# Peptides against a protein of PDB entry 4CIC: the designs that were tried, part 56

Target 1, 148 residues: chain A of PDB entry 4CIC
Amino acid sequence: KVSTKGHYGVQAMFDLAQHFGEGPVSLKSIAERQGLSEPYLEQLIAVLRKAGLVKSVRGAQGGYILAREPRDIKVGDIIRVLEGPIAPVESVSQDDPEHSLKFDFSVTKSVWEKVKKSIEEVLDSITLADMLKDAEEAQMAQGYMYYI
Target 2, 147 residues: chain B of PDB entry 4CIC
Amino acid sequence: KVSTKGHYGVQAMFDLAQHFGEGPVSLKSIAERQGLSEPYLEQLIAVLRKAGLVKSVRGAQGGYILAREPRDIKVGDIIRVLEGPIAPVESVSQDDPEHSLKFDFSVTKSVWEKVKKSIEEVLDSITLADMLKDAEEAQMAQGYMYY

## One batch from the design tools (peptide; aimed at target 2 K1 V2 S3)

Design b2_p23_8_s4 (made by RFdiffusion4, then SolubleMPNN; from b2_p23_8 with E2A R10L E16S L19F I21L)
Fold by OpenDDE base, seed 3:
Structure b2_p23_8_s4 (fold): chain B 148 residues (1-148), chain C 147 residues (1-147), chain A 23 residues (1-23)
Amino acid sequence: as target 1 above (148 residues)
Amino acid sequence: as target 2 above (147 residues)
Amino acid sequence: SAAEVKELALSVFGESEAFTLAE
């Protein structure tokens, strides 16, 4: 399961991308559209804002906007901000001094590092603009299914 | 973090691969070499055996062997057996009827499906034989640092 | 496995949902 934090962070950022150029979006409206608790969303937005992915707009119609264009925000950027670097598989058995254990650990670790790298590459290949395009295509496909 | 089950399952299978052709390996010896509890390893091996990745050998020198050659066992095969199919991201919010929520969920789900597919491709590209080769290369590199 | 991919995705995507299959 993608971490709830990463999942909801991407959803919140995607919501902001959908409203990009329309002005600031309230946390309440994002929470309602994304099925998130407002307090949880506030925590996510605080992290995303600190990382410079989101900007706060003050005023009567205050809220949040993307700090950059959707094309300039990768899913990988969002995930790295929310989750931090992919923690290496914590070696549970650091304490066993046997040379064989260290070696086997090294080989198995390399498998997970390859997987990690592959995930990072995929996430860095997807922008919020790509997600918007995919959404538009999906909506058009649904619209066509209603006309058939 | 890769699940502990998947991680240790790959380690146990790799240990069996290192001893492939040498006869059956005892669970005790695998547990000692891999830093696993023997009871935990028994549970892992039971699942791996049921899936046909490991065979039990009976007798005075009884134990476990790989059921197939190391080249015929992908890391992805081990992982699929131990962890099952990647459960779709349980839609926490299946119950919100708003059309927009379903759509946003679909797009975000597609991101995770792409990640899933990429991981599966990587894991299916690595065999136990590849891991053995990587181990041999690493051991040779260490041996050359001592000369 | 789908669970490991999920866990790895979780690990990659955040410590909290890293389905570390609990020991």
Scores: peptide ipSAE 0.198, ipTM 0.730, DockQ to the pose 0.120; fails the geometry check
OpenDDE base, seeds 1, 2, 4, 5: peptide ipSAE 0.174, 0.177, 0.173, 0.191; ipTM 0.728, 0.734, 0.733, 0.723; seeds 1, 2, 4, 5 fail the geometry check

## One batch from the design tools (peptide; aimed at target 2 S3)

Design b2_p24_1 (made by RFdiffusion4)
Pose (drawn by RFdiffusion4):
Structure b2_p24_1 (pose): chain A 133 residues (1-84, 100-148), chain B 132 residues (1-84, 100-147), chain P 24 residues (1-24)
Amino acid sequence: KVSTKGHYGVQAMFDLAQHFGEGPVSLKSIAERQGLSEPYLEQLIAVLRKAGLVKSVRGAQGGYILAREPRDIKVGDIIRVLEGSLKFDFSVTKSVWEKVKKSIEEVLDSITLADMLKDAEEAQMAQGYMYYI
Amino acid sequence: KVSTKGHYGVQAMFDLAQHFGEGPVSLKSIAERQGLSEPYLEQLIAVLRKAGLVKSVRGAQGGYILAREPRDIKVGDIIRVLEGSLKFDFSVTKSVWEKVKKSIEEVLDSITLADMLKDAEEAQMAQGYMYY
Amino acid sequence: ETAFLEANQAAKEENAATAVLTIV
């Protein structure tokens, strides 16, 4: 199961990545395109801003923009920002879960917002029918 | 975060794997060795038994034993048993989570209870210091 | 040792409360 925070954090950062070249966008516009609750988004952006992943701009087309280029933002970076008598007995079971954790970390560090932008272009495109191989 | 069910399901199955050659063990003994609540374990075993992963034996010193050899039980098998208008718009974000799901499935399918038994022996051993 | 156990449990609870992924 993916947490609401993870899903919405990545969705919002990806929406900003899709508008990075065009410039700042309002939070309202992000919420509208992504189907997110504005209050929740406001709180999410506040953390991402403190983390240096997004920045606010005061323009007419003020609003929010990525603070780093999409190629320099791993999905794992976003997730890391959002997340927060004695004796030793080794647990092989726990070691299995450590392996699961490591594999997840590997996948999320292997994908950047730029990679997601490229995938978005390829997957949701249109073309003449003869070109589908 | 790992659910209580996944953690205790794998712990209990691994305890049975550690006692597979010796024979049946009681649920109380599993709960004691693994630090588990007996009521929760009993409910857990009932599902594992229905799925053919464990079997009850009448015996006298009877109890429960794995229904398949450890080498034929993937950790992923255990997890899978315990788990249970319109328009299309592709979500690249959801595709990322699908990749995460695939990698987890791959890790859990690559490890059997036999692999865990081998790892348990190697990691919890003792030997002359010169061999480290 | 009691303080260690309490601090370690609190760390686990914080991690669970903020986890992006829940497995099984």

Design b2_p24_1_s1 (made by RFdiffusion4, then SolubleMPNN; from b2_p24_1, 18 letters changed)
Fold by OpenDDE base, seed 2:
Structure b2_p24_1_s1 (fold): chain B 148 residues (1-148), chain C 147 residues (1-147), chain A 24 residues (1-24)
Amino acid sequence: as target 1 above (148 residues)
Amino acid sequence: as target 2 above (147 residues)
Amino acid sequence: SSSLLKELLEKERREDETAILTLV
């Protein structure tokens, strides 16, 4: 499972992408639209801001904006910031000497590395701009279904 | 992360594949070779047995065997048995009516569905026979480095 | 043995809670 952090982080970043160019968006408004708790969103945004994916704007009309254009932010970038490197299996820390006979099955590791690579390829192939396009296409398709 | 269940389940199934055709393997021997606790392995094997991926053999030389040939067991089959359907995101249970306004961002769901599909394709492309072949190739490569 | 299993399950649960891709 993508962690709740990754899931909600992508939702929050997508919300900011939908409002890109409209000015700063309040955390409250993102939380309301995305069905997220504001305190949880504050934690996510703090991490995303520290990583330079989001900028904070101060003032009465303050809030957050994307730090880059939607086309320059991959879903993979968001996930790596929130969750770290996509590791399918924790490297069994070699450091417990008593479990030294863990035949660290190189073959089993290779399976998980293949999974990791496939996930990274997918997440790095999708930008926030691609998600915006998909949303527009979905809205157009729904609009056509109401006219039939 | 692949759960410890998925990880150790694949290890245990791979151990059984390495001994396929040699007869029943004891849980103790699998646990020793794979560096697993025997009680944990008992739980994994119980699930795998119930799903029909392994068979138990009774008697003094009793233990477990693969229920199918290594070529007929995908890594994806093992993972689905141990972990259920590969779901990148928990389906926000539609059943909490108060969260009805979760604009269940169809677009965000589609991202996770693409991830799911990619994982499934990878895991379904790898059989225990493929893993056996990779192990043999790795052993041969190490043998050639020592000569 | 029950404590170790419980500890492994709790470790798994914690790892799963922190893991990007818990397949579970």
Scores: peptide ipSAE 0.131, ipTM 0.800, DockQ to the pose 0.320; fails the geometry check
OpenDDE base, seeds 1, 3, 4, 5: peptide ipSAE 0.096, 0.101, 0.082, 0.112; ipTM 0.787, 0.793, 0.788, 0.796; seeds 1, 3, 4, 5 fail the geometry check

Design b2_p24_1_s2 (made by RFdiffusion4, then SolubleMPNN; from b2_p24_1, 15 letters changed)
Fold by OpenDDE base, seed 5:
Structure b2_p24_1_s2 (fold): chain B 148 residues (1-148), chain C 147 residues (1-147), chain A 24 residues (1-24)
Amino acid sequence: as target 1 above (148 residues)
Amino acid sequence: as target 2 above (147 residues)
Amino acid sequence: SSSLLEKKKKEEEEEEKTAILTLV
C-alpha cells in the first residue's frame, strides 16, 4: 500500500495545484476539501515546505502555495520527500563485515529492485499538471453524461 | 516496502525452485539456507500449500516441493497468495450511501491504480524459472572474475 | 478517545505490516 502519508501528501499537493495562481490557500480550507485533519495536514505541509515544494505566505490572507508550477512537480518528487527513497525491501545489510566481499547477488533483491524501478518510472511520469488535466477530462465526461 | 511476508515467501519459493526435481526439502533446511525462522516458514508454507503452489510429501524423507514447475509460478502469483490483491491504496469507500452515484473520480486513486498495474506487470513477468536463470548467470559472472 | 486512537493506530500498523508494498 502507499502509505497514508504519501496518499494524503499527494492529495494535499493536488489541492494546492487546483488553486495554483489563485493565491495562498489556508490549511483549514485544504483540510476541509480533502477530508484531512488539520493537525495531520500541518505535519505534511511542514515536510513539503522544508523540501521546497510548498511556500508559506504570511498575512491575513496567508496560507500555502505550490513553490513550483504543477508541471514541475512529479508525484515521485512528492513521495520521495514524504517517504524518502522508494525502497521496496530494506536491504538487511547484515553488517557481517567478514562476508563483505561476497557479491551477495540476492536474486530476490533483484526482483524487488525491478519493482522499485517500475514504481519510480510511473511516479516520475506523472506531474501535478497531468493530474489537473485528468481531473478536467473526468469533469467533462461527467458533464456529458448528464446531457444525454 | 514489500512486506516481510512477501519477501520471505518469494525467498522460500525460490529455495524450493533451486531444489526442484531433487525431491522433498525439509522446512528446517529451507529455514537454515534462507536465514528464516522455522516457525515463520511453517506459516508461509501452510498458506502456499493451501493455494496449491507447494506440495507436502510425507515420509522419513518428507518435506515440501513446488506443486508446479518453476516456469509456471510467477512472482506475482506468490505475492497474491501471501498478501492478496496488490492494492496500493485502500479505497476508502466512504459508505456514504447518499453520494453513491458520484463516480468518485479521485485523480489520486488513478495514480495509485497506475502504480498497481505497473507492479503487477513486473511481478507477473518474472517466474521462478527466470530467477533460477538469473542466479546461474550471476554465478557464471562471478566465476569469470576469478579467472 | 486516546485508546481508540491507539487501537486505530495499531490496526493501521498491522494493515501496514500486511500491505504488499508499503511505500513507507
Scores: peptide ipSAE 0.130, ipTM 0.795, DockQ to the pose 0.127
OpenDDE base, seeds 1, 2, 3, 4: peptide ipSAE 0.148, 0.129, 0.125, 0.132; ipTM 0.790, 0.789, 0.789, 0.791; seeds 1, 2, 3, 4 fail the geometry check

Design b2_p24_1_s3 (made by RFdiffusion4, then SolubleMPNN; from b2_p24_1, 17 letters changed)
Fold by OpenDDE base, seed 3:
Structure b2_p24_1_s3 (fold): chain B 148 residues (1-148), chain C 147 residues (1-147), chain A 24 residues (1-24)
Amino acid sequence: as target 1 above (148 residues)
Amino acid sequence: as target 2 above (147 residues)
Amino acid sequence: SSSLLKKLLEEKKKEDETAILTLV
């Protein structure tokens, strides 16, 4: 499962992508459209800003914008910023030192590494521009279904 | 991250695969080899048994065996039994009815569905027999480095 | 605000514990 942080982070970044070129968007506006709490969104945006994916604009029309074009932001970039490296299995080794004889069963580790790689490949293959295109295609398809 | 349940479930099933054809293995023996608590392993084995992936053998040489050949058990089968359907994102929709206006952002859902499909394809492409082969190849490679 | 954040963190922790694949 993608964490709630990753999920909402992608939603917030996608909202900013939909408004890319229209100027700064307020956190309140993003929160309302995406069904997010404003305080939670503030924390996400702070992390995304620190990572250079989002810029803050000051003033009466202040808010946030994407720091790069939607085509230059992968979903994988957003996830890595919010969650860190994609880990398929929690290294169970840290919490109980006495069960240290976990035979680091190289074979089971290899299974999870294959899963990790597949997830990374998928997330790195999808940009915010791809998501915008998919949204446009879905809207067009709905528009055509109402015309039939 | 695969849950601890999925991780240890695959380890326990792989241990049973390594002993497939040798007869029943005790839970104690599996727990010792895999570094698992016996009570936790009992819970995992109970679920795996109920799903028909493992059989219990009674008697003095009693214990557990795989219910099917290692080639007939996918890693995906084990994960689905232990954790249910592979869900890439927890549907945040259940607990707070007031935040029901989660725009089921079809596009973000599609991203997670693509991730889900990729995970399913990987886990369904790996059998316990493939894992046994990989283990054998790794042991051979280690053996050749010492010569 | 702190209680909501704590709840979200606890839910996240619970999600992380229960999730098949927590992309952390």
Scores: peptide ipSAE 0.142, ipTM 0.784, DockQ to the pose 0.137; fails the geometry check
OpenDDE base, seeds 1, 2, 4, 5: peptide ipSAE 0.119, 0.117, 0.114, 0.121; ipTM 0.783, 0.788, 0.786, 0.788; seeds 1, 2, 4, 5 fail the geometry check

Design b2_p24_1_s4 (made by RFdiffusion4, then SolubleMPNN; from b2_p24_1, 17 letters changed)
Fold by OpenDDE base, seed 5:
Structure b2_p24_1_s4 (fold): chain B 148 residues (1-148), chain C 147 residues (1-147), chain A 24 residues (1-24)
Amino acid sequence: as target 1 above (148 residues)
Amino acid sequence: as target 2 above (147 residues)
Amino acid sequence: SSSLLKKLEEEKRKEDKTAILTLV
């Protein structure tokens, strides 16, 4: 599973993408729209800010904005910031060096590395701009169903 | 992360593939070779047996064998048996019907569905026979470094 | 030792209930 952290992080970043160019968005408003707890969102935003994906704006109308355009933020970038490197399997530390275990471990490791690579390729192929486009297309499709 | 269950399940199945045609293998021997606890392996093997991926052989030289040839067992089949459907994100139940939340949820869901599909494609492209071949190739490559 | 095994099994069950690729 994508962790709840990764999932909600992508949701929060997507919310900021939807409001990109409209100015700073309050954490409260993001939390309300995305069904997130505000304290949890504060933690996510702190990490995203430290990574330079989000900017804080100070003032009475302060809040958060994307630090880059939606097209310049991959889903993979968000996940790497929140979760670290996409590791499909914990590297069981090779602490026991000696026996036949090394080779079997190598083959199974290669399977998980292939999975990792595939996940990375998918997540790096999707930007926040792509998600915005998909949202627009889906809204149009729903709008057409009401007019028929 | 692939769950420990999935990881060790694939290791155990790969061990059985390496011994395919040699007769039944004891859980103890698999556990020792794969660095697994025997009680944990018993649980894994029970699930794999119920799913028809492994057969139990009774007798003094009893143990377990693959129920099918290594080429007929995908890594994806093993993972699905052990973990169930590959779900990258829990479907948060759509219980709250009303507001704008539905659409944002749909787009994010589509991202995770793409991830799911890619994982399934990879895992379904790899058989235990492919893993055996990769092991042989790696052994040969190591042998060539010594000469 | 049995309590540690049970805890490990329960933690594994909790981890196993959290689906396949926890991109944790």
Scores: peptide ipSAE 0.132, ipTM 0.790, DockQ to the pose 0.157
OpenDDE base, seeds 1, 2, 3, 4: peptide ipSAE 0.141, 0.121, 0.124, 0.141; ipTM 0.788, 0.786, 0.783, 0.788; seeds 1, 2, 3, 4 fail the geometry check

Design b2_p24_2 (made by RFdiffusion4)
Pose (drawn by RFdiffusion4):
Structure b2_p24_2 (pose): chain A 133 residues (1-84, 100-148), chain B 132 residues (1-84, 100-147), chain P 24 residues (1-24)
Amino acid sequence: KVSTKGHYGVQAMFDLAQHFGEGPVSLKSIAERQGLSEPYLEQLIAVLRKAGLVKSVRGAQGGYILAREPRDIKVGDIIRVLEGSLKFDFSVTKSVWEKVKKSIEEVLDSITLADMLKDAEEAQMAQGYMYYI
Amino acid sequence: KVSTKGHYGVQAMFDLAQHFGEGPVSLKSIAERQGLSEPYLEQLIAVLRKAGLVKSVRGAQGGYILAREPRDIKVGDIIRVLEGSLKFDFSVTKSVWEKVKKSIEEVLDSITLADMLKDAEEAQMAQGYMYY
Amino acid sequence: DEDLELVGMESITLPMGVLELDED
């Protein structure tokens, strides 16, 4: 199960990555394109801003833009920002879950917003039918 | 975050794997060794039994034992047993989560209860200090 | 009874066999 925070955090950061070259976009526009609740997005952006992942701009086309290029933002970075009598007895079971955690960390650190932009171009494109191999 | 069910399901199955050669053990004994609630364990075992992962034995010192050898039970098998207008718009974000799901499946399918038994022996051993 | 907590796993609840996405 993927948390609401993780899904919406990545969706919003990806929407900003899709508009990075064009410049700032409003939060309302992000919520509209991504199907997100504006109040929830406002709170999410506030954390991502404090983390230096997004920045506000005061222009006519003010609004929000990525604070780092998409190639320099791993999906794992976004997730890390959003997340917060005695004896020893080793648990092999817990060691299994550590291996699951490590593999997830590896996958999320292997994908950047730039990689997602490239995938978005390839997967949702159109072309003459002869070119589908 | 790992669910209570996944954690306790794997703990209980591993306790049974540690006692597979010796024979059946009571549910009370599993709950005691693993720090589990007996009511929750009983409900958990009932599903594992229906799935053919554990079996009850009448015996006298009867109880429960694995229904398959540890080498034939993947951790992923245990998890899978316990778990249960229109337009198209591709979501690259969802594709990331599919990759995450795939990697978890791969890790859990690569580990059997036998692998856990071997790891348990190696990690919780004692030996002369010169051999470290 | 409680869930097992792992650092770096608040965005994901395990185990995962079918991808589920939480809503608001």

Design b2_p24_2_s1 (made by RFdiffusion4, then SolubleMPNN; from b2_p24_2, 12 letters changed)
Fold by OpenDDE base, seed 5:
Order: sequence, then C-alpha cells, then structure tokens
Structure b2_p24_2_s1 (fold): chain B 148 residues (1-148), chain C 147 residues (1-147), chain A 24 residues (1-24)
Amino acid sequence: as target 1 above (148 residues)
Amino acid sequence: as target 2 above (147 residues)
Amino acid sequence: SKDLELEGMDWIDLPVVELEIEEE
C-alpha cells in the first residue's frame, strides 16, 4: 500500500536526502517544506528511526539525518518499513473442501503476487540518490526554460 | 487501488471464464463458488455489465456470461472498470510558494507514476484465458503429485 | 464461507497524490 503514509514517508526521507551532509534537520523544518503536520511526521520518523533509516541527533541544533547514504536507501526500503512487506494476499485458507475454490483462489492470488513483485521491483530500482538526480535534472530543465 | 472490489471482481470474472461456453451462470452460483456475498456480487456484476464485460441472459436458466472471449478480457480491463483508471497520483498542490516544494512533489509523483505504469503493464499482460491456462496447469500438477 | 478478509489488498492503495499544482 503506497498509502498516504508511504507517500509522506518518501517525501520526508527525500527531504532528509536533500539535506544529507548538511547536518541534522528539525522535524518542524521538514514538516514546513513537505506540507506535513508535525505530529504526523513525528510518527513517521519514529518508525523510520526504529528501522534504522533515520538517526536522531540530540542537542540545540539537533534533529534527524539519514542513517545511510541516499544511494543506499531504496524507495522500496522506505515503503517496506512504513507499510510493512507489500502484503502478500493472505489467502485465508478457509478449509472449504470444494477443490475448485482452492484452485480459483490460487490463480487469482498469483495475479496479485505478480503485481506485488512488479511494484517491489520498481520501488527497489529507485534510490533516494536517483530521486535527488531527477530533482536536479528537473531544476536544470526549469532553469533553461526561464532563460529561453 | 486493487481494492477488495478489484479482487472480487477478478474472481467473479474468472468464474465466468471457467464456465464460458456452458451458458449463463447465476449470481448465486458464482457467489457460492467464489466465497462472495450475493448482494456484493450484484453490485460488481452491475458495473461489469455496464462496462460491457458481462452480459445478462434472461429466463428461467438466466444469469450472466462473459461478453467477450476470455482471451479478449485483460485483468487490467476488469480493474479499470471496477476501480476506475488506476488512479493517477492526484497531486494536491498546496499553494506553498516555495519553489522547493513543487519540485520535490514532482519527483515523488514520478515514483508513483512509475509504479502505476508497472502495475498497468502487468495487469494488461494477463488475460482471463491466461488465468484459465494457469488453472489447468495447476490442476495437472496436483494430479501428478497424487499419483 | 471463506471470508477472504482481503484486509491486506488495501496496500495497492496507490497514494492518489493530489498534486495541487499551484498556478503562479
């Protein structure tokens, strides 16, 4: 589920990626830049921190940093942390003995498993570093459009 | 969103595919075989019928049939009918004037667009005929394990 | 009655990211 949670989680992680190497970023500043409520962001950051994707820095200039380089964090890693494993279709095997139902369920489940695998492959193919590069390219493209 | 609606819709359509050429199938029989509530299935079938994926047959032996051959119905077609277009990431433009927000939002949107495209490609690559074949192969494999 | 509590397919909720494109 790329829920609102996954979306905002990727935004928050991307904000931290943009500031990677500049020191700790306050939750307030992330919330303001990403259009997120600070309380909601606190919950996201808590999960991301527990998963080891984010580190907390204490002190007057404290805040949060990425725990790894942007190239070492996939979008898929963020989503798995926030949403859990892109949930397998839990086939609740109700023991209904009719052979046909189990079979039909297995085939339909296979469809969703293929979809899941495809999503995972896409999300695992994109790093925060790739997103930073795409952002830079888009900024350059906009800059060129203003100079023409 | 391949919601519960999409999932059950694919199950119902697959049931109709399994009975394709055998005549009309009652909603009750589909509901029983697929573990669906009949009232819920009625809603799904109404949408699928309106989209031209299912036909209603009237009479004492009435019910529903696929409107097309199983090979001519993609899983993606079923999902689009039930869920709508695999929703574009509706970017809520908050009018926050700082240039950085718009840019960041565009990049994140692009991620979800890539995911969407990938889902569409997968679902459009699978027909009800492919599902029928997979079912037959799975049945054969189970039969070989019992001997 | 196999209640497929497909509770878990909620995950294909692709975030409809409402891109409010602020028209400047």
Scores: peptide ipSAE 0.048, ipTM 0.795, DockQ to the pose 0.181; fails the geometry check
OpenDDE base, seeds 1, 2, 3, 4: peptide ipSAE 0.041, 0.038, 0.044, 0.046; ipTM 0.792, 0.797, 0.796, 0.800; seeds 1, 2, 3, 4 fail the geometry check

Design b2_p24_2_s2 (made by RFdiffusion4, then SolubleMPNN; from b2_p24_2, 11 letters changed)
Fold by OpenDDE base, seed 5:
Structure b2_p24_2_s2 (fold): chain B 148 residues (1-148), chain C 147 residues (1-147), chain A 24 residues (1-24)
Amino acid sequence: as target 1 above (148 residues)
Amino acid sequence: as target 2 above (147 residues)
Amino acid sequence: PEDLELEGMDWIDLPVIELEIEEE
C-alpha cells in the first residue's frame, strides 16, 4: 500500500536528497518546503532513521541528512521501510502441520502478485538520484519556456 | 486502489468466465463458489452489468453471463469499472484560466504516475481468458503430482 | 492526525491486499 505515509516519506527523503552535501537540514525547514506538518514529519523521520536511511546531526546547526548517497537509496527502499514489505508476509501459520498445503491456487491471487511485482520493480528502478535528475531537467525545461 | 471490491469483482467475473457458454449462472451459486456474500455480490454485479461487462438473463434458469467473451475482457476493464479510473482524473479545474498552470512538477508525483502506469499495463495485459488458461495449467500440474 | 486527504491520489492507496485469508 503506497499510503499517504509512503508519499510524504518519499517527499521528505527527496528534500534531504536536494540538500545532500549542504549539511544537516532542520525538520522545520523540510516541513515548510514540503507542505508537511512538523509532528508528522518527525514520525516519518524517526522510522527512516531507525532503518538507517537518515542520520541525525546534533548541535545548533543540527538536523538530518541522508545516511547514504541519493544514488544508493531506491524509492522501493523508502516504501519498504515505511509501509513494510510490499509482499504480504505469508504468515506461514506454523501451527497445524497436518492440513495439507492446499495450494489455494487462486488464479486471482496470481493477478495481484503480478501487480505487486510490477510495483516493486518500478519502485526499485527509481533512486533519489534519478529523482534529482528529473527535477533538474524539469527546471531547465521551464526556464526555456520563459525565454520563448 | 485495488480494494476488496476490485478483488472480489475479479473473482466474480472469473467465475462467470469459467461457466461461459454453459448458460446463465445464479448469483447464489457464484457467491457459494467464491466465498462471497450474496448481497455483496449483487452490488458488484449491478455495477458490472451497468458497465456492460455482464448480462442478466431472466427466467427460471435465469442469472448472469459475461456480456463478452473472456478474451475480450481485461482485468483492467473490470478494475476500472469497479474502482473508477486508475488515473486520477486531472480535475482540470476549468475555473480560473489566468492562473498559470503551475505545473506542480512534483517529481514525487511522477514516481506515482509511473507506478500507476505499470499497474495499468499489467492489468490490461491479463484477460479472463488468460486467467482460465492459468487455472487449467495449474490443475494439470496438480494432477501430475498425484501420480 | 489530520488525514491529509490527498485529493486525487486515492489510487495510490493500493491496499496491500492483505488477503487476510480469514482462516475460518
Scores: peptide ipSAE 0.035, ipTM 0.797, DockQ to the pose 0.104
OpenDDE base, seeds 1, 2, 3, 4: peptide ipSAE 0.032, 0.041, 0.045, 0.036; ipTM 0.794, 0.801, 0.792, 0.794; seeds 1, 2, 3, 4 fail the geometry check

Design b2_p24_2_s3 (made by RFdiffusion4, then SolubleMPNN; from b2_p24_2, 11 letters changed)
Fold by OpenDDE base, seed 3:
Structure b2_p24_2_s3 (fold): chain B 148 residues (1-148), chain C 147 residues (1-147), chain A 24 residues (1-24)
Amino acid sequence: as target 1 above (148 residues)
Amino acid sequence: as target 2 above (147 residues)
Amino acid sequence: PEDLELEGMDWIDLPIIELEIEEE
């Protein structure tokens, strides 16, 4: 499960990418644009800052910026920071705690490892720069549909 | 999260695949081999049966069989039956009901759609027959390491 | 550990990815 944390984290990082090079943006402005609560965003930004994906700028025009260029931040990097390793967690079923997945059924495990690898490859193939490009293309396509 | 339900469902279906052509197997025997509780397995099998992936055989030698050949059952088919569509569940955040994912942020959604598609492709590329083959290859490799 | 029902992410309820968020 990509948690709400991962989703909103990617959304917040994408907002920072859209403003990259324009200077620091306030958390309030990000929260308003992305439909996030400011307190929740503050928690996400704290984690992302600790991981070195964002920087705080102090002063009257202070706020947050990406710590790296959008092309140098993968979606996978954001998710790993927020969610930890993109691993199929062997969920011990809460419903049957006695049946911990004790049986290393190697073949079934291999299926989930393939799924994990596929997810990692996808998320590591997408940068914030790719997302910016996709957004521009989508806006251009919408703009053309209004002019036709 | 592949739920425990999906994981154990695939495991149970794989057990049935290993016994395919040998006749019906009891739930008890599957539960014992796979380290599952029999009551939990009964619930999984009920869902899988309703979906037409397994059949019940009645009688003294009754039990369950795969309803189709192992090559005709994808892992994706099992997961869809047990978990529903391999879709990003629009989880309404319980912690912030006001911040429901109202913003169809199309670009972020597209990332998750790509992830979904990738998962579906992987799970639909693996059949129970592929899993049987992988198990045989692994057993052979272990057998050769012991010699 | 309360299952944080993470509402807002389309948890790709890939049921398998129980991210145990280790509470530090």
Scores: peptide ipSAE 0.048, ipTM 0.802, DockQ to the pose 0.157; fails the geometry check
OpenDDE base, seeds 1, 2, 4, 5: peptide ipSAE 0.039, 0.041, 0.042, 0.038; ipTM 0.803, 0.808, 0.802, 0.805; seeds 1, 2, 4, 5 fail the geometry check

